Peptides against a protein of PDB entry 5HOI. Designs and how they scored, part 330

Target 1, 351 residues: chain A of PDB entry 5HOI
Amino acid sequence: FRYMPFSPAGTPFGFTDRRYLTMNEVGYVSTVKNSEQYSITVSFFDVGRFREYHFEDLFGYDLCFLNEKGTLFGQSKTGQIQYRPHDSIHSNWTKIIPLQAGERITSVAATPVRVIVGTSLGYFRSFNQFGVPFAVEKTSPIVALTAQNYRVFSVHYSQFHGLSYSLSELGTSSKRYYKRECPLPMSLPNINSDMKKDANLDYYNFNPMGIKSLFFSSYGDPCIFGSDNTLLLLSKWRSPEESKWLPILDSNMEIWKMSGGKETTDIHVWPLALAYDTLNCILVKGKHIWPEFPLPLPSEMEIRMPVFVKSKLLEENKAILNKKNEIGADTEAEEGEEDKEIQIPVSMAAE

## One batch from the design tools (peptide; made by RFdiffusion4, then SolubleMPNN)

Design b1_p29_7_s4 (from b1_p29_7, 15 letters changed)
Fold by OpenDDE base, seed 4:
Structure b1_p29_7_s4 (fold): chain B 351 residues (1-351), chain A 29 residues (1-29)
Amino acid sequence: as target 1 above (351 residues)
Amino acid sequence: MEEEKKRIEEEEKRRKEQAKKFKELLASQ
């Protein structure tokens, strides 16, 4: 086993000179090999809000994370990272992460307020959006990272314990754990059954964990999409004893339904994000399980599981708050209500 | 009302059968 650089929804080169470094709901980052250098393009789905840009990459960035404010790049072997704001108001910055012999940056994440670097030796490094360091922590080896605002979802791998995950919050002065190196109930790629197709072997060599993507939902729930094409959502993560992974979408089953019950071996779901009750994804048609060039338009898959109950409960809570405000009740808006986990009634969590 | 109840029962049955198949699939791996 070797630690490979992971980026959310990143694709291999395969037999081509080009790949996606990352993609999500904001857009997609592509790299094209041009002799000894790379040309990177940062593209956006909302072309009215963002302007596409490109630059020459002399370092061979193999890690990427895209957010609404900028793009983080990393080179897994050299430890170089670069943050590029989308807006020209803020300057690009570059930093070298000190790596030990054989250490690799395995994943990077960026929010508008935090930059996170994870390594194959379990070094977790945090920075602000300007590259000012906060802390260095040693954890189990990190294989994947995502972040939203101050929250970080990290996936860890041990040869002895398999996959684990952490959920943490990076405050200004302290790191809080909601979950710390808990077992991750995700299936690893089955090398013996699935690797009979050359295309799957190439993907496995690129991404040996089979994690196609990980992200936070629009409600701030950690999500992971593995090689089994099941979307897992971490529910009740604010209550460590009640926290559970929910298989909220079997994408193979949804493709099977959409095909009218035909075995479709040429349609694949490539996850981008979970927005409310819809999985934003690329429907890939072809031999490869990943998007090729040009990128197909994003598609939405409806999720009928407890997330829909959360949307209704949020709407009901907003309607209750609006009614309270109309009644002139001086409810001190405790700034802490927005971060309360919506408890799904036990009756609806059993369906 | 009866048609909607029947639809809910059929959908619940389908979900239980899917969950059973998923457990059987997980146990056969």
Scores: peptide ipSAE 0.000, ipTM 0.301, DockQ to the pose 0.040
Fold by OpenDDE base, seed 5:
Parts: C-alpha cells; sequence; structure tokens
Structure b1_p29_7_s4 (fold): chain B 351 residues (1-351), chain A 29 residues (1-29)
C-alpha cells in the first residue's frame, strides 16, 4: 500500500498532460505538464467576484486546497507548501514542512484563518493563515483533510484498523476534539469488481481510498463521498453519543431515476459541495468517472434519503408496464405518483 | 416570508432547468 497525495475532488492525469488538483463550490485548480515544469490555473465559478490567475510551478505541486480567500498548494515529497491569496493585498508565502525519510504530505487544507498539513506518518501540523505554526500532533496516518473556519475533518487509515475520522476545532490556545479517530463506515473500493474497467484502475492508483471528495456542508456538517457514490453526512456531531453517519444521497440511484429506470454506465456524479439540501456536482459523461477538460458547468442534485431499493422500484415499474400493456390504453404517461421519498428534514443538519 | 418563498421558487426553477439539462445529456447518448 502507498499513501497518495489527496485533494478534494482532484483528478488523475490519466493519459493526458493535465488534471484538476482540486475543485469545490468556489472553483477549480488545474495543472498542465510542460516538460519539467507545470503551469497552474486557478479558476472560479463566480467570475464577477474572482479573477482567474495563472503561474508557473517549478516544484510540481500535487496537493491543493481552494477557499474563498486563497489557494494552498503542497508538494507531497519535498514538503514544500505555498499559500496564494486571491487578492493582491496579501502576499504569497512559502514554507518547507520537515519530512522524515519516506514521509509524504498526504493532504492539505486551508481556511481564511488556518492552514493544516497531514502526513503519511500521521503528523498533523497546524498554522495560521500567515504560515505561523501552532502545533504538531502525532495521529494515525492521515489520508484526507478538509477544513471550514476553525474546524477540521480528517480521515485516517491504518492497515490494521481501516478508515477512521476525526473532527476537531483549532482554537488559538488549544485543539478540541468532537470526534477522535472514530471508525468511518465508508466502503473501500472493491478491487475485484470495480477494477475490471481500466479507467477504474487508473483512478484507484491515483486514489486508493476511493474518496472522491470530503467537505463541510453549508451548515458545517462533515460530508464524505466515496467510491460507492453515496454521500455520507455526519449528523449530531456536537453530541458524541448521538453522532451518526447518514447516507443522504445515493447518486447511482438518482442517476437511475433521472434516466427513467435505464441503466446508465457512462454518467457519473463528481461531488463539489453540499449547499443546504442540494449536492453541487459535475455530471460527467464518458468512460472516466472524473471530469475532463473543459470542465462542465456544475449541476445540483437534491439530497434524499435512499428509502427505495432499486429492486423494489424495478418490480413496481415492471408491474406498471405490465398493467399498461394489458389495458391497451395509450394513456400518456401521467406523471406517476411521486413516490414520497422522505426528504431529510433540514433540521437533521446542524443540530 | 416573501423573500424566502421567492428563494424557494427560484431554487425549484433551477432544479427543473437542471433536470432538463440532465434529460438532454441522456438523450445525446
Amino acid sequence: as target 1 above (351 residues)
Amino acid sequence: MEEEKKRIEEEEKRRKEQAKKFKELLASQ
């Protein structure tokens, strides 16, 4: 097993010279190989609020985190990190993270007030937005990070214990844990079933954990989107005893419903963010499960608890089709009863 | 109340437009 650099919704190069380092609701960061150097572009969805910018990358940044105030870059092998504010008011800063032999930066995160670096040896390093260090903590090996304001959601991996997660708040004087290395009930990629397609093998080699993205919702709840294409939300995290992962969206089932019950194997959901009751995502059409270039416009998918099993819906649709065939009536498809999918009450988020 | 109702109506409109784009994406297969 090799710890790979992870960034939220980052894509592999595949057979191309370009990839997305990261993407979210703010925008997308791309990198293009040019001989021994890279050209990085930071692009935004709100072109009225932000201006796209470019720079030459001589270090080969393979880690990225984008927020509303700036972009954090990292080089997994050298330990170099760079923060670039989007405005010209604040200066860029660069720092080298000390790495042990064989240690890698595995993930980076940045908010307007904090910078976080996680490593393959489980070093959790915290900084302010100016790169001033607060602390170094030893945890289980970190595989993914995201952050919102002072809160950090970290995913850990052990060969013996599998996936775990932590939720912490980085105050000025102390780190508070809401959750500390608790089991993460996310399915890992199934090498035997999923890897039969070459495109899935390329993605697995890029991201062995199958974590497409992780983010905080607009309400500040930790969210994770795995290889099973299920969006998990951590509910009631303020109460450690009541906290649970909710499967708030099965994107494969939603694609199946939107297709009229046809099996579509070439449409994929690529997660960006959760805003209120909608998953902001890229709908990807093609062989690859990740977006290519140019980036399609974001789409929104309503979150619903997967109350219906695909098998039951297939049986019901077959029964309806058989009844229509027996009645011989070209009755136009009346919009059949909206199967009352139990919408997750908005109140289950952020208590 | 009225601003929140207007926001809900705009959001429903956006969802309908996205469902249309998704159907168009499926029909282009």
Scores: peptide ipSAE 0.020, ipTM 0.474, DockQ to the pose 0.192
Fold by OpenDDE base, seed 2:
Structure b1_p29_7_s4 (fold): chain B 351 residues (1-351), chain A 29 residues (1-29)
Amino acid sequence: as target 1 above (351 residues)
Amino acid sequence: MEEEKKRIEEEEKRRKEQAKKFKELLASQ
């Protein structure tokens, strides 16, 4: 087994000179091999809010994370990272992560307030958005990272224990764990069944864990999309004993339904984000399970699990708060209510 | 009832638009 650099929804080069380093709901980052260097392009879906830009990459960045404020780049072997704000207000910064012999950066994540680096030896390094370090923690080997605001979803791999996950919050003073190295109920790629096609072997060599992407939902729930094309959502993560993974979408089953019950072996879902009750994704047609160039327009796929209750309950809670404010009740706005896990009423949790 | 009916109609419209885009994707290549 070899630890490979992971970025959310990143694609292999295959037989081409170009690949996607990462893609999500904000946009997509591509890299093109030039003779001695790489050209990186940062593209956005909202062309009214953001302007596409490019730069020459002399380092060969193989890790990337895109957010609404900037792009984090990493080089897995050298330990170099670079953060590039999308605006001109803040300067780019570069840092070298100290790596031991044989250690690799395996994943990077960035939010508007945090930068996270995970390694093949389980070093978890946290920084602010300006590259000021907080702490170094040793965990089980990190294979994937994503982050939203102060929260980090990490996937770990041990040869003895398989896949595990952590969910943590990176406050100003300390790291809090909601989940710490708990078993992840995701199937690993089956080399014998899935690798019958050469195209699948190339993808397996690029991504041995089969994690196509991981992200936080618009409601702040950890999501993971594996090689089985099932979207898993971590529900009730604020209650450690009640937390469970929900299979909220079987994308193969949804493709089968949309095709009118035909086996479509040439259509693939490539996950970007979960926005409310819809998976934002690229529908890929062809032999490769990943998008090629040019990138197709994003599609939406409805999830069947009523995460819909969260939007209604958020709207109901906002309507209750607005009514309380209109009644002139000195309800101390508990600054914590936006972060209360919306309890799904027992009646809707049973359907 | 009316808001829930409107919502079911918007969801059904969205599903029809998705199914149309999917058929267009199937037909365009």
Scores: peptide ipSAE 0.024, ipTM 0.481, DockQ to the pose 0.201; fails the geometry check
Fold by OpenDDE base, seed 1:
Structure b1_p29_7_s4 (fold): chain B 351 residues (1-351), chain A 29 residues (1-29)
Amino acid sequence: as target 1 above (351 residues)
Amino acid sequence: MEEEKKRIEEEEKRRKEQAKKFKELLASQ
C-alpha cells in the first residue's frame, strides 16, 4: 500500500499533460504540465458569480480543495500549501508544513474559516483562513479530508484496522469529536475484478482507496463515494449510538435504469456534491471512469433514500409546525439555531 | 411560497434538461 495525495474528485494525468486537481459544486481546478512548470486554472460553474483565473505553479501542486471563498493548494512531498482567495481583497498566503522523513501531506481541506492538513503519519493540522495555526493532533494515518464551515470529515487508514472515519468540529478554542476513528463500512477496490481493464489500473495507482470524492451534503451530512459507485451518507451523526451509513444511491443501478436495462460499460458517474436530494455529478462517457477535457456539464441524479427524503421530511416538519401554530399552541419555539437533526418518523424507518 | 414554487419549477426544469442530455448521451452510443 502507498499513501497518495487525495483531493475530492481529482483525476489522474493518465497519458495526458493535464488533469483535474479537484472538482465540486463550486467548480473545477485543472493543472497542465508545461515542461518543468504547471499552469493551474480555477474554473467555476456559476460564471456569473465567479471569474475564472489561472496562475503558474512552480511547485507542482498535487493537492487541492475548492470552496466558495478560495482555493487551497498543497504539495504532498515538500509540505508547501497555498491559499488563494477568489476575491482580490484578501491576499494569497503560502506556508510550509513541517514533514518528517517519509511523511506526505495526503489531503487538504479549506472552508471560509478553516484550513486543514492531513498527513500519512496521521498528523492533523488546523489553521484559520489566514494560515494561523490552531493545533496539531496525532491520529491514525489520514487518507482523505473534507470540511464544511467548522466541521471536518476525515478518513483514516490503518494496515491493522482498515478504513475509519472521524467527524469533528474545529471551534476557536478546541476540537470536538462527534465521531472519532469509527469503522468506515466502505468497500476497498477489488484489485482482481476491477484491474482487468488497464484504464482502471492508472486510476487505482492514483487513488488506491478508490474514494472518488467525499463532501458534506447541503444538510451538513458527511458523504462518501467509493469505488463501488455507491453514495454513502452518514445519518444521525449527532447521536453517536444511532449514527449509521446509508447507501442513498447506487449510481451503477441508476445508470442501468436510465439506459433501459442495457449494460452500459462506458458510462460512469463522477461525484461532485450532494445538493438536497440530488447528486450533482459529471456523467462520463468513455474508457476512463473519470472526466477528460473538456469537462462535461454537470448532471443531477435523484437519490433514492431507502428510508426517507430529507426535503420531504423538512416539508412535513414545516407543515406540522404550521399546523401547530394554527391550533394556537403557544409552544414558544425557542429560536435556538439548534441544528435540530431531522428526526426520521419511526414509521418510515421500518421499510 | 412563490419563491419556493419557482425554485421547485427551476429544479424540475433542470432535471428535465439533464434527463434530455442523458438520453442524448445514450443515443450517441
Scores: peptide ipSAE 0.018, ipTM 0.474, DockQ to the pose 0.161

Design b1_p29_8_s1 (from b1_p29_8, 14 letters changed)
Fold by OpenDDE base, seed 1:
Structure b1_p29_8_s1 (fold): chain B 351 residues (1-351), chain A 29 residues (1-29)
Amino acid sequence: as target 1 above (351 residues)
Amino acid sequence: ELKFTSLEEQIKKELEKKKEEELKKKLEE
């Protein structure tokens, strides 16, 4: 097994000179190979909010994370990272991450307040948005990272224990774990079934874990999209004993339904983000399971959660709160309620 | 605001292109 650099929804070069380093709901980052150099373009889906920009990459960045405030780049072998704010007011910064012999950066993540670097030896490095280090922690080998605000979702791989995940919060003074190296019930790519098509071999060589993407939902829930094209959402993560992975979308089944039950073996979902009850994705048609150039327009896929959508629960809870307020029940809205996990009633889990 | 296209419309469009390509192949044979 080889630890490969992972970026959310990143694509391989294949037989082309171009690939996507990362893509999400904000936009997409592409790189083009120009002899010994690379040209990187940061493109946005909201062209009214942000302007596309490009730069020459002399380092060969193979890791990327895009957020609403900037783009983090990394070079897996050299340990170089660069943060580029989208706003010209803030300066770019570059740092070299010290790597041991054979250690690679396997994943990077960035929020407006944190930069995270994970390595093949399980070094978890945290920084602020200005590249000031907070801590270095030794974990199981990190294969993927995503982050939202102060929260970090990390995926780990051990040859002895398989896939695990952690969910942590990077406060100002300390790291808190909600989950620490818990088993991740994600199916690994099956070499015998999935690799029968040469086009899949290139992808699995690029991404041997088959993790197409991982992100936080708009509600702050960790999501992962594996090689089985199933979207998993971590529910009840604030309650360690009650926390479970929910298969909230089988994208192959949804494509099959939308096609009217026709063979759709050439149509693939490429995940971007989960916004409320809608998966933002790229529909990919062709031989490759990943988007090529030019990037197709994003699509929205409604998630039929078998359980009450958090949006409906939020609306119902708001409606209940409004009704309670109308009835003159001075339920002091404890300021801490905004971060209360919406408990899905057990009665609705049985349909 | 992110302009996403309807997934259903995209699937329809991609299925139509596939039919056109299959029809072209049958006309070239």
Scores: peptide ipSAE 0.020, ipTM 0.413, DockQ to the pose 0.021
Fold by OpenDDE base, seed 5:
Structure b1_p29_8_s1 (fold): chain B 351 residues (1-351), chain A 29 residues (1-29)
Amino acid sequence: as target 1 above (351 residues)
Amino acid sequence: ELKFTSLEEQIKKELEKKKEEELKKKLEE
């Protein structure tokens, strides 16, 4: 087994000179190999909010995390990381993460307030948005990271215990765990069945865990999308005893239904984000299960959230509305139908 | 507003394109 650099929804080079380093609801980061250097482009879906930018990469960044404020890059072997704000007002910063012999950065994550680096030896390194270190913790080997605000979702792998996950909050003084190295009930890629297609072998060599992406939902729930194309959501994570993974979407089954029950073995969902009850994704057609160039327009797939998850979201919305009413904001409560898009502001789902 | 294309519309379009490609291939054979 080899620890590979992971980035959310990152794609392999395959037989091409280009790949996506990462993609999510904000945009996509591409890299093109030019002899001994790389050209990186940071592109946005909302072209009105942010301007596309590019730079020459002499380090060969193989790790990336994109957020609404900037892009974090990492080089898995050298330990170099770079944060690039999207706004030119803020300066770029670079740092070298000290790595032991054979240690690699396996994943990086960044929020507007935190930078996180995970390694193949299980070093979890936390920084502020300016690259000032908070702490170094030793965990099980980290294979994937995502973060939202102060929260971090980490996936770990051990040869003895398989996949585990942690959910933590990175305060100013301490790390709080909601979940610490708990079993992750995600299916690993089946080498014997799935690797019969060369394209699946190429993807497996790029991402042995088969984690296509992981993210926080708009409600701040950890989500993971594995090789089985099932979206798992961690429900009730605030209550350690009640916390469970919910299979909220079988994307293969939904594509099959939408096709009218036709064979859709050449149509694939590539996950970006979960916004409310809608999976943001790229619909991929062809031999490869990952998007090629140019990137297709994002698509929305409505998820039939379990009634229990909808009810919890409605309760959280009622609690938010009640807090708004206590603050004297005249929110005209339109008595609209129970199934309307519950626009929970990301800021309030974090409180 | 990012006009995300509905996944249903994308799937429909891709299935139509596949059917056209298969029809074209059968006309060239």
Scores: peptide ipSAE 0.025, ipTM 0.488, DockQ to the pose 0.021
Fold by OpenDDE base, seed 3:
Structure b1_p29_8_s1 (fold): chain B 351 residues (1-351), chain A 29 residues (1-29)
Amino acid sequence: as target 1 above (351 residues)
Amino acid sequence: ELKFTSLEEQIKKELEKKKEEELKKKLEE
């Protein structure tokens, strides 16, 4: 097995000189190979909020994470990371992560308040947004990371135990675990069945875990989208005994239904984010299961949550917004009530 | 706000394009 650099919704070069390093609801980061260097472009879906920018990459960044405040880049072999704020008021910073012989950075994540680096040896490194280190922890080998605010969703791999996950919060003084190396019930790519097409082999060589993306939902629930094109959501993660992975969307089945039962073997969902009850995604048509250039416009795929849950969530969100408007800006302390878990009822799997 | 396109409209468009390509191949044979 070979640990490969992972970025959320990143694409391989294939037979081209260009690929997406990452993409999500904010935008997409592309790299073009120019002889011995790369040209990186950071593009945004909301062109009114952010200006597209580009720079020359002399290091060959193969890891990326995009958020609303900046972009984190990483080089898996050298251990170099760079954070680039979107706002020119804030300075770029660069750091070298010390790597052991054969160690690779496998994933990076960044929020407006935290930077996280995970490695093939299971070193979990945390920093603030300015690259000041907090801690180094030894875990099982990290294969993927995502983060939202102070929370980190990490995916781990062992040859003996398969996939596991952790959910942690990176406070100012300590790391709290909600979940620690718990089994992740995600299907791995089947080399014998799925690799019959050369394009699938190319993708497997780029991403052996078949994790197309992982993200937090708009409600702060960990989400993962695997090679089976099923969106898994971690429900009840605050309650260790009640926590479960919910298959909230089979994207192949939804494409098939939306086509009126026609053959859609050349249409693929490429996940971006989960916003409320909609999967933001790119619809990909062609030989490759990943988006090519130019990037198609994003699509919304409705997750059929029960109407009573949607209404309750809308009422709770309105109540939270109204409370935030009544309580002036200075009280950091009441962030605890936004944390109401989306209870997806089991009855949805039967219709 | 990010303007996403309707998934159903995109799937429909991609299926129409596939049919046109298949029809074109049959006319070239």
Scores: peptide ipSAE 0.020, ipTM 0.413, DockQ to the pose 0.022
Fold by OpenDDE base, seed 2:
Structure b1_p29_8_s1 (fold): chain B 351 residues (1-351), chain A 29 residues (1-29)
Amino acid sequence: as target 1 above (351 residues)
Amino acid sequence: ELKFTSLEEQIKKELEKKKEEELKKKLEE
């Protein structure tokens, strides 16, 4: 087995000189081969907020993570990482991650406050947004990372135990685990069924785990989208004993419904983000399961329950808080209430 | 108004030109 560099919603080159390094709700990062060099472009969906920019890449960055404040780049073999803020207020910084013989950076993630590097030997390295190191932890081999604020969702692979996940918070003083190397109930790509089309073989050589993307929802829930095109959401993660993966969207079934029950073997969902009750995605048409160039406009897929229950309960809680504030009740909003997991009523979780 | 063609459109045009030049070379051989 070979550990490959993973970036959220990254695409292979295939037979082209260009690919997407990463894409999400903020935008997309593309790279183009130009002789021995690469030209990288960072593009945004909100063109009013950020200006598209480019630079020459002499290192051949094969890892990327985009957020609202900057872009993290990584080179899996050399251990070089670069953070580029979108604004001109903060300087770019570069660092070399020390790698052992045969070790690779497998995934990188960045938030406005943290930078995370995961490796094929299970080294988990954390930094602040300025590249100052916090700690190095040894875990099971890391295959994918995403992060939101101080929270990190990591996927691990062991030849003996298969896929596992961790959910952790990178505070100022210590790492807290909500989940530590728990079994991940995601189906691995079936070589015999999925690779019958030559076009899929190139993708699985690029991404052998079949993880198209992983992200946090707008409500801070870990999400993963595998080769089965099912969106899994981790619910009740604050309650370790009650935590479960929910299949909140079968995208193949939704495409089938949208087509009026026709065979839709040429339409594919490429996940970007889960924003409230909608999956932001690219609808890919054609032979390849990944978006080509130019990037199609993003589409939204409505997710029916339980995420809709969470939005409605948040609106109800905000309406209750606003009514309490209007009544002049000194309800000390316990600073901890915003981080209370919205309990989905059992009755609504069963429909 | 100089419509700044997106850098993606510029790169696409340069790549299309390179492909046309390579195709032209292959047709002249």
Scores: peptide ipSAE 0.000, ipTM 0.288, DockQ to the pose 0.009

